# Ledger of designs, part 25: peptides against a protein of PDB entry 6GMG

Target 1, 331 residues: chain A of PDB entry 6GMG
Amino acid sequence: DSDDRVTPPAEPLDRMPDPYRPSYGRAETVVNNYIRKWQQVYSHRDGRKQQMTEEQREWLSYGCVGVTWVNSGQYPTNRLAFASFDEDRFKNELKNGRPRSGETRAEFEGRVAKESFDEEKGFQRAREVASVMNRALENAHDESAYLDNLKKELANGNDALRNEDARSPFYSALRNTPSFKERNGGNHDPSRMKAVIYSKHFWSGQDRSSSADKRKYGDPDAFRPAPGTGLVDMSRDRNIPRSPTSPGEGFVNFDYGWFGAQTEADADKTVWTHGNHYHAPNGSLGAMHVYESKFRNWSEGYSDFDRGAYVITFIPKSWNTAPDKVKQGWP

## One batch from the design tools (peptide)

Design b1_p12_2_s4 (made by RFdiffusion4, then SolubleMPNN; from b1_p12_2, 5 letters changed)
Fold by OpenDDE base, seed 4:
Structure b1_p12_2_s4 (fold): chain B 331 residues (1-331), chain A 12 residues (1-12)
Amino acid sequence: as target 1 above (331 residues)
Amino acid sequence: MPLASGRNLLPP
C-alpha cells in the first residue's frame, strides 16, 4: 500500500549534491540528493537549468518507475518493447538438461526459459531500432515524412519491422507521445524529437487462469519476442507479481531502469538509473534511494522477475534528461 | 492510477 508515500521537498536550484556512495559497480544516494544532481545535470530545457517541479517530484516519489517517469515526461506505457530469446538454447536445455536437486519440473522449465533470454542482445536490438528511428526523425518536419523515412531506412536494412501494421506500436509510438504534441516540446515536428530507451523487469506468470506452477515458477511461453522483429507483446503485463512459493514470501511488481540516449558503444559501460521503492521517509520502507548501475548490475535483475524488456519512447531534443554521456555518481 | 514500486534493493 502506497498510502505512506510522500513527495520529496523542493531543493534550491543552486544546491550541489553530496557525494554518492559507491558499492560494487553502483552509485547510491537518497532521493533528495538525486533531485540536486538532476537539477544540475538533467534539468535543462533549451539549455537552461530548471528546478524540479512539484509534479515531477511527485512522479519521482513512486520509486523505480518514478525515475523513468520524471526523465521521459510520461508514465511508462511499455508498448514498444524489445527482447532476445534463444529458442535453440531453450529446446536443447529442456531436452538434455535435468532439474536440480529438489527442483520441480515447472521450476526447471521456468528457470530454463529465463536463462534463454539474452539481455545484451535485447538491449542491442532496442539501440539498433532507436538509431534507425533517430535517422528517420532528423530531417522530418511532419509525421508523414517521418514514417516515409522510417520505411526507407528499414527497407535499406532489410529489417522485418518494415512489415509491421501502420497501427502497430512501432509506427504509432511517436504520435502517441504527449511531448511530441506540446508547443514547448516537439510541436508536431519529428526533427525536434529523439528516441530514448528504458528497461522493465517483470514476472511472466501473470495469467490468473493459468496453473499455480506457472504463477510460482514462471510461464515459459509468455512474453517472448516475435522472430525477426524482436517485438514483445506487452498487453498481458498487468504488473502482477510472482506468486509466493513458501509462507511469508513476497515479490515486487516490477523494476524500471532509465538509459536514455547514451552513445557509449560498450554495453557494459552504460549507466542505468533506478529507484529501490516509493518514498516513505516516515514509513517502514524509509526514504527512497536512487541507484546508478552499470549494465551488468542492472541486467542481473532479481528473483522477483524472469523477463526483461527494453522499451523505446521519445523526448524533445531540448530536454537534457537523456544526454549522450552519463557519469555515474557524484562528483 | 500510477503504480509504485515497493522493492528494497540491496547491494549485491
Scores: peptide ipSAE 0.059, ipTM 0.792, DockQ to the pose 0.143
Fold by OpenDDE base, seed 1:
Formats: structure tokens, sequence, C-alpha cells
Structure b1_p12_2_s4 (fold): chain B 331 residues (1-331), chain A 12 residues (1-12)
């Protein structure tokens, strides 16, 4: 938390957004203008527009994580995370590849590990699982029915997730969703809920007991998906940034991107909504900006991060924060 | 407690 963080003021419900600005294939706007767009497009509860509440505006003010927070209705827990890692590529590059000029062995290994993750396949896996979950939700009026449906769907698809423990994040995710229990949300009825996706970028070298090289260049063995399931153990993610490699260098702790439940089959055409930093209009960082990026722009990430995870959570179907189609920018 | 993003995004 930053002491200079400010909650954006309320916007009138009927206020239309100003045009977004194009930026390197993204659409960009200031946070207050995103609130205007959100009220027009995403605020709907049971088909009725809503003004963004003070609480929601406060959540949003947290930056990139705030965008996911306001749209999912909860602070990200990152428990049900997916990725894809090419072990054969990793082994082959380590064996046959060479460090670049001036690149240390640790830097080389960290880079090769980063490059062995496939963001598109990770995203596809999350979408596949979300689809299975949505089918399991459709006609389930209690949690037991949902779990039975889920197991059946997994068995029919011969999915390795069928072997997960009943206490795993996979099976417990719905019951652990606050909006599922809310009267105006799911009201304990799974059929009122839908699966949604967001992504987190973060640093692998977070273990303070590890070598300095791992903290600087990444831990090649950290945060790999389990074979067959694609599940990533996120328990060791403590939002610790990359360690500086040179004097004056600094890295950030994470980046979050909101996808929701878009039905666009082409990953490259999907839109990811994220923020640059917490809202500090009177501070050194300035006002928060919101970006709507295509998957290419999102998945490229930054040197701050060497891991990407695609996370599933749930929202009520009555919310419009995760529509089937997302339009980039305004108008 | 929830953590804020301290990042300033630099467009690629």
Amino acid sequence: as target 1 above (331 residues)
Amino acid sequence: MPLASGRNLLPP
C-alpha cells in the first residue's frame, strides 16, 4: 500500500467516456475515464447500469491488480493457476545452446527457462478448464451437483484434473468465492455463477534462501506447471520483485491482466485490461492509466517478470464485468 | 493486505 494512493472520484452514471488514445497496439486512458466506460459497459447488474461504488473505486485505485479486483469482485488469490512449459525445449536449449556474449550461466539458464513457457498454450489450457467448469455449473443447483458434474466432465475428457484431491484449489475454488455465497450473487446456486480468467506476471526468483543469481536471473525450476493438469503451485509467490542486476535498476512486483469470459476463439484477438500503477495524481507516479491490450501486447510482458499464469475464478452471471465480447478502446 | 501495483508501464 502506498500513502499517496487516492481513490478516484465518482463519475455520473450518464457520463460518456472520452476517446481512448492508441498506444503501440493498445488503447489507453486515465482511470476516471475508464470508470466512465466501466459504468456504460461493465457495470450492469441484472441488466441495469450501476454507478461504480466508492469501494469499487478504491479497489480500482490499486493499479493493475485493481482492474482485476473491481471486475472479479475480490482481491486475486491466484490459487487456481495454469501455465504451459516445454520441458524438451528447455533441456535441448540448455544442452545445445550457448550463453550470449557477457551472459552468465545463471542468466542463460533463467532466460532459457523463461523462453520455454508458452503463454498461448497456458491461456488455452485455462480457457479449456473454464469451459469444463462452465458446463458443470449450468444445471447445478448446489455444490454437490456441481462437483459431480465436474468430475463427470473431466472423466469424459480423460483430463488429468480428475485425479486432483477434493481439497485442491480446483475443486474448492467455487465454495471459496465470496460472490457465490452472496444473496445478490450466486446465493449458493452454482448455476448462477460463471468461470472467468485473469493473468498474472511475476518473478520466479523469489526464494530469499536461494542464490543471488536465482534472484537476479530467475529460478529455472520455480513455478512450473504440473504435467497433465497444467496447474501451477502459486503458494510461493509472495509478490517479491526481481533483484537488481546493476546499480539503480529496479523491478516491480507483478502485473495483472483481466480477460473475463471472452468467447473469441483466436487468442491474438482477445483483449486484456490492465493498469500501469496505483492512482497517485498528487504523487510522483501520477494518475493511474488503464490499458486495453491485445493478447500479443499482454503476453510479451516485461523484463521484470519471467513467469505468467492464467488464473480461473468465478463471478455471478448477473454481472457484466466479463462479457462475451470486449471492444478495445472508446468509441 | 491487498498490495498496490508500483509499476509505471512503459509501452514497448
Scores: peptide ipSAE 0.070, ipTM 0.782, DockQ to the pose 0.135
Fold by OpenDDE base, seed 2:
Structure b1_p12_2_s4 (fold): chain B 331 residues (1-331), chain A 12 residues (1-12)
Amino acid sequence: as target 1 above (331 residues)
Amino acid sequence: MPLASGRNLLPP
């Protein structure tokens, strides 16, 4: 219930953040302090610091998705998603593996499927595609030029994405980005935009027409990447949480982590920014906290989720919400 | 309407 959600108050533009708290390889702070950091580090438009607007603060207050929302400029649509799945591992484990003591067949299959996803390879694929897109954007002054460049890049790399339909999320992603069309954003100029990445964790067993076991323990066949492209069909993701396996058990619908456009080649050194829950300082959940996690901590996820996807979207190059280097914590 | 995260993320 989000009825107790509160929009964090404005922070003065010149207010410096308090130190973040270290927590198991993460840096943690309360949402108001993140706003202070955001204003100092990420708020820049055309090199000028900006106070986080009331609208942006409201977006942020939604929790983990709010962090991605405020930094990407739009609520996540998750259309251009990538993952990596080891089919051979999956088949081998199903064939040669056995359920653990007390584990049902459905639990076993769900677990094996979850373990067959490679988060690092999924992230790598998204970064590769984002790089291709960025090259295609660089000198393109209209969408047609961008698409032509993109096709050429894909052909040169013999990338299976070259075979995607023109209406696919891959080719339509730029035109469907609100900030691309904004006068103070891309202004319909692809060369003013850059590809950015965020990640979503979610539950595979979302089909209400499926077995209860799939809803409780995962659907081994759901949300697998297409061979060659790595694209995940996210159309069936309806933000439905895992079904309880016992009375009183509850699961969260999703988690979002913001990466942006970091250039750090070592995945393990990349920083992912995410929130714990919506901001409810007077509610049972309490104040929202923001975490800056290393990839290992982010990709570990939670038992609430058995899928991870790495999603590409676009922001104006004039925004500093996706810098080349992200420093964990403060100072 | 956008969905809010209702998770309380605790450190492991």
Scores: peptide ipSAE 0.088, ipTM 0.782, DockQ to the pose 0.135
Fold by OpenDDE base, seed 5:
Structure b1_p12_2_s4 (fold): chain B 331 residues (1-331), chain A 12 residues (1-12)
Amino acid sequence: as target 1 above (331 residues)
Amino acid sequence: MPLASGRNLLPP
């Protein structure tokens, strides 16, 4: 329920941000101050600084998803998602491990499944695939050339993605990107586009027909990556939160973190931008805050979520919402 | 319609 959501007011194009506040290894600011930073650092189109439009401010006001929305140019579809799951670790821990004191069997299995995902390896896989895609885009002036280049790159690397169907989200992702078709975007020229990454945290136990235990403690078999490719079937993700385990307990539907196209090789030094909640300055939640977190802070997640996915989409190269280097905080 | 986040960030 977002009935008290408010669109942040416009900020003058020349207004500089106030300093960010440190918070447990993160940099934090209020949404209006993030708009100021965004206009100074990320707003550029064809090298020209832009004021954040009313439409973009409205998108941003939706909270964590709004940060990804304003920077990617579209509401997240999450179709091209990657993760890493250690099947051997999972099986061994289920066989040899024991529930903690007071932990139910379902709670134990859900926890073991969550702990069997490797966020760093999932992120690395997404970066690897994004790099392959960027090479395929570089000199391709139509979609056919892009797809041919992509298949060649995958064959050269002996990547299992080469066996995906032509209708797979992997091959259809570019053509399904609105900004690719826009005159001021890609203009149907793949070489004008680049691959970018964001992450989603969500709950595995979303099947309403499943057991109550799966809804409360997680579904150990849900949203696992396919072997070889690392692709996650996100079709069953309907933004359903974890079910309460006690009276009065409530969980959030999702979290989104924006990475873009940073070139920092050390995953631990990468910066992830995300929001706490929708903007409700006159409501109970209050004003939206934006956080710039290091990977360790982002990937830690919350008890609300037991899955993480790293998603690839595309933006025009003329946009500066995904620079090679992101500086945490201000100044 | 796009969904909004209702989360408050918890301390690590």
Scores: peptide ipSAE 0.083, ipTM 0.779, DockQ to the pose 0.152; fails the geometry check

## One batch from the design tools (peptide)

Design b1_p13_1 (made by RFdiffusion4)
Fold by OpenDDE base, seed 5:
Structure b1_p13_1 (fold): chain B 331 residues (1-331), chain A 13 residues (1-13)
Amino acid sequence: as target 1 above (331 residues)
Amino acid sequence: PDHPEYREYHPPP
């Protein structure tokens, strides 16, 4: 019950974290201990450690989305999302493949569609775009300069994103970032901002007007990236979970993983931070736990989800919520 | 404002 959500208490700024617990290739800890780590490692504003505010602790208490929320400084809008989909694989498998024993046609098609997404390539595309954006930001002192730089970078790379409308999420993302406009943030100076990445796992079959089969087994045509750009239209994502396939079965609405701006070139060595559920220490769900997972563990996802999007947003460079290197666990 | 939240326990794989 969402009514059981509790804001974690404040932690002293000087309190060191307890050791994380290894769990299936992940590092795990309770949310209060993550706050301690966050204050020691990620809280820095202009090089100074900060205590996590009550507002930030409240954001964090929402679970997986809370981890992304506290580190990005805003509730995820998911407008600038990327993925990779292998159309040829999809078509070939549908044509030449057969349902498994006991698998319905709809289940088969949903599975084939899910398997036709490449999480690593989707992540790589987002990183590529983030790099282009960061180059465009570096010496731009107003939005016009940023946009001009961005267009030049895209032209140089012959990137299909150059053809996007000026009102697209791609070009409007910076101006729509609250921290960009904040005095202690970007202060309307693009060069004070950097691109960061998070990931969302969600269900494709969210259209209530569609067939029950699509809601149960996935919509093979939903949330595909646009050719050339890799952009995913997230406008139809309404945080609707997968429909049960059997009585008593239930699925969660989404999962969020925070990557930030790690410079590790090997995707498999990147660390993704996420939460298991909202913080309910006195409720049935219990205390929120935070996981730091390698990309393999993150990208595997759950049966609850058949889509993974990699989203770009922006934070001030003065924040340390997206460091170049992230160490898994503690110490 | 009420924001969408992770509604159920998600065990690690």
Scores: peptide ipSAE 0.038, ipTM 0.763, DockQ to the pose 0.317; fails the geometry check
Fold by OpenDDE base, seed 2:
Structure b1_p13_1 (fold): chain B 331 residues (1-331), chain A 13 residues (1-13)
Amino acid sequence: as target 1 above (331 residues)
Amino acid sequence: PDHPEYREYHPPP
């Protein structure tokens, strides 16, 4: 029952975290210990450590989305999402491949579609775009200047994003970021903001009007990136989980991983922070655990999901929730 | 492959 969720208690600002534990090649800890780490490493506002507020602890308590929520400062809207899809591979495999023994046609098509996404290229695209945005932000003191800079950068790179509508999430994302408008945040000054990245795993077969097979095995045509831009239309993502394929099978609706603004060029060395479930220390699920995973571990995802998107949002530069270097685990 | 236990609750978007 949703009623089992509990807000983790406050942790003293000076309390050091306990060592993280290895878990399936990841660094893992209980949520309370993550709060301790967060306060030591990520809590800084304008260079000063902060205790995680009750509101932030409440956000965090929601699980994987809570990790992204507390670090980005807002509930994920997922509007500016990127992915990479190999259309040629997809077409070729559909044409020349065949279902495995016991695999239905729908299952085959869903699997082939899933396998046609390139998580590394999707992540790289998001990083590329975030870099362009950061250059556009750096010397822009109003939104108009930011947009002009952004258009110039895109034109110089012959990037298809230059053709996006002014109302596109690509151009509107900054103005729609609450922290951009906050006095203690961006204060309407783009140069005070930076682009950050998180990832969402979700199910493609969410259309209730579609076939049961698509809901069970995926919709091969859903949530593909637009050619040239890499933008994914996330408007149809309603957090609907995969339909069971067998009795007793159940799937979760999404997973979120926080990357922030790490500068590590090797994708495999980047660290992704995510939670397992909402915090229910007195319930059947137990306490929430936080994982710090390398890209390989994150990008593998779960059978619950057949899509991954890499999303760009913005945070104030005065926040330390997205440092250039993230260390896995503790110490 | 072994994966950590994953169960999620979230607020409405």
Scores: peptide ipSAE 0.033, ipTM 0.734, DockQ to the pose 0.095; fails the geometry check
Fold by OpenDDE base, seed 4:
Structure b1_p13_1 (fold): chain B 331 residues (1-331), chain A 13 residues (1-13)
Amino acid sequence: as target 1 above (331 residues)
Amino acid sequence: PDHPEYREYHPPP
């Protein structure tokens, strides 16, 4: 019951975190301790530490999405999403592969589709695009200058994104970012903003008009990236979980992981921050825990999900929620 | 299990 969600209490600004504990190759801690770390490491505005506000603590209390929410400054819209899908692999496996023993045709097709996504290439595409955007943001003091720079960069690289509509999430993302318009944020100056990345895991079989098999085992044709651009149409993502395949089975609706703007070139060494569930210390779910996972741990996901997307948004450069280096755990 | 126990229920605001 969502009614059990509680906003974590305020933590003193000078309170240091307790040590994180290892958990399945991840660094893990309770949400209150993450708040302490956040205040010490990520809270800085214009170089000054800030106490996490009540509003921010409330955002955080929503779980995995809350981690992305508090660090990005807005609830995820997921509009500018990237992935990589190997069409040749998919076709080949469908043609030449066989269902496992006891596996239905629908289950086989869903699995093959899931396995045809390349998480590393999807992440790399998002990083590539974010880099282009960051170059376009540099020294651009109005949106027109930013867009002109962006188009030039794309033309120079012969990137298919140059053909996107002006109203596409790609070109509209900056103007639709609240912090861009804020006086203490971007103040309508693109050069004050930077591109950041988060990831969402979700279920492909969300169409209620589709077959029960697609809802149970995935829709092989859903949420594929567009060729050339890598853009994923997220308009049909309604946070609908996977349908149970057996009595008593239940799946969660999504998972979010925060990457930010790390400069680590090796994807496997990047750190992803995420939560397990909404904060319910007095409820059946218990207290929210926050995990800092390496890419391998994050990208592996769970059986609840058969899609992963890497999403670009923007934050002010004055925020320290997306530093170039993220240290896993504490100390 | 190889993964931490998770129960992600996030009602949108």
Scores: peptide ipSAE 0.032, ipTM 0.734, DockQ to the pose 0.121; fails the geometry check
Fold by OpenDDE base, seed 1:
Structure b1_p13_1 (fold): chain B 331 residues (1-331), chain A 13 residues (1-13)
Amino acid sequence: as target 1 above (331 residues)
Amino acid sequence: PDHPEYREYHPPP
């Protein structure tokens, strides 16, 4: 029950983290120890360490989404999302493939659709776009200059995003970022901001008016990226979990992983930070744990989800929540 | 406003 959620207590600014422990190829620790690491590594504003505020600790306490929330500075809106889908593979497998033993047609189609997404290519597309945005942000001191730069960059690269409407999430993302407007943030100066990336795992079969089979096994046509741009329309994502396929089965509504702005070129070496559940030290779920996973561990996801999106947002350059290099674990 | 929270424990695969 949401009533069991507790805000983690404050940690002294100078308290060093305890060592992380390995857990299935990832580094794992309790949330309070992550706060200690966060204060030492990620808390810097204008080069100065900061104690995680009560508000930030409250955000963090929400679990996997809390990790993205505290590091991005806002609750995820997921409006600027990218993925990669192999249409030819999907069509070919549907035509020539066969359901597994005991697999229904709907289950087969849902699985084939899930397998037709390429997480690495989706991530790469988001990184490509973030790079273009970062170039457009440089030396742009107002939104108009940023937008002009962005259009020029896209034209030079012959990117299909140049054809997006001015009101699209792509062009409106910066102006809709609270920290961009804050005096101690961007102060309406694009050159003070940088693009960052996080990922969301979720279920495709969220339409309550659709068939039960789609809700149980996935909607093969839902949340596909647009050709050329890679943009995913996230407007139909309402955090509805997968429907049970058997009595007593339950699924989680979403998972979030924080990447930030790492410069590691090898996707497999990038680190993704995420949480297991909301912090309930006195409840049945127990204390929240934070994981630092490699891309392979993150992108594998769970059976709860059949979609992965890579989302771009913005933070002030003065924040250190998205450093160029992320070290897994502690020390 | 109530924000959605991640409530279930996912063991690593």
Scores: peptide ipSAE 0.037, ipTM 0.761, DockQ to the pose 0.245; fails the geometry check

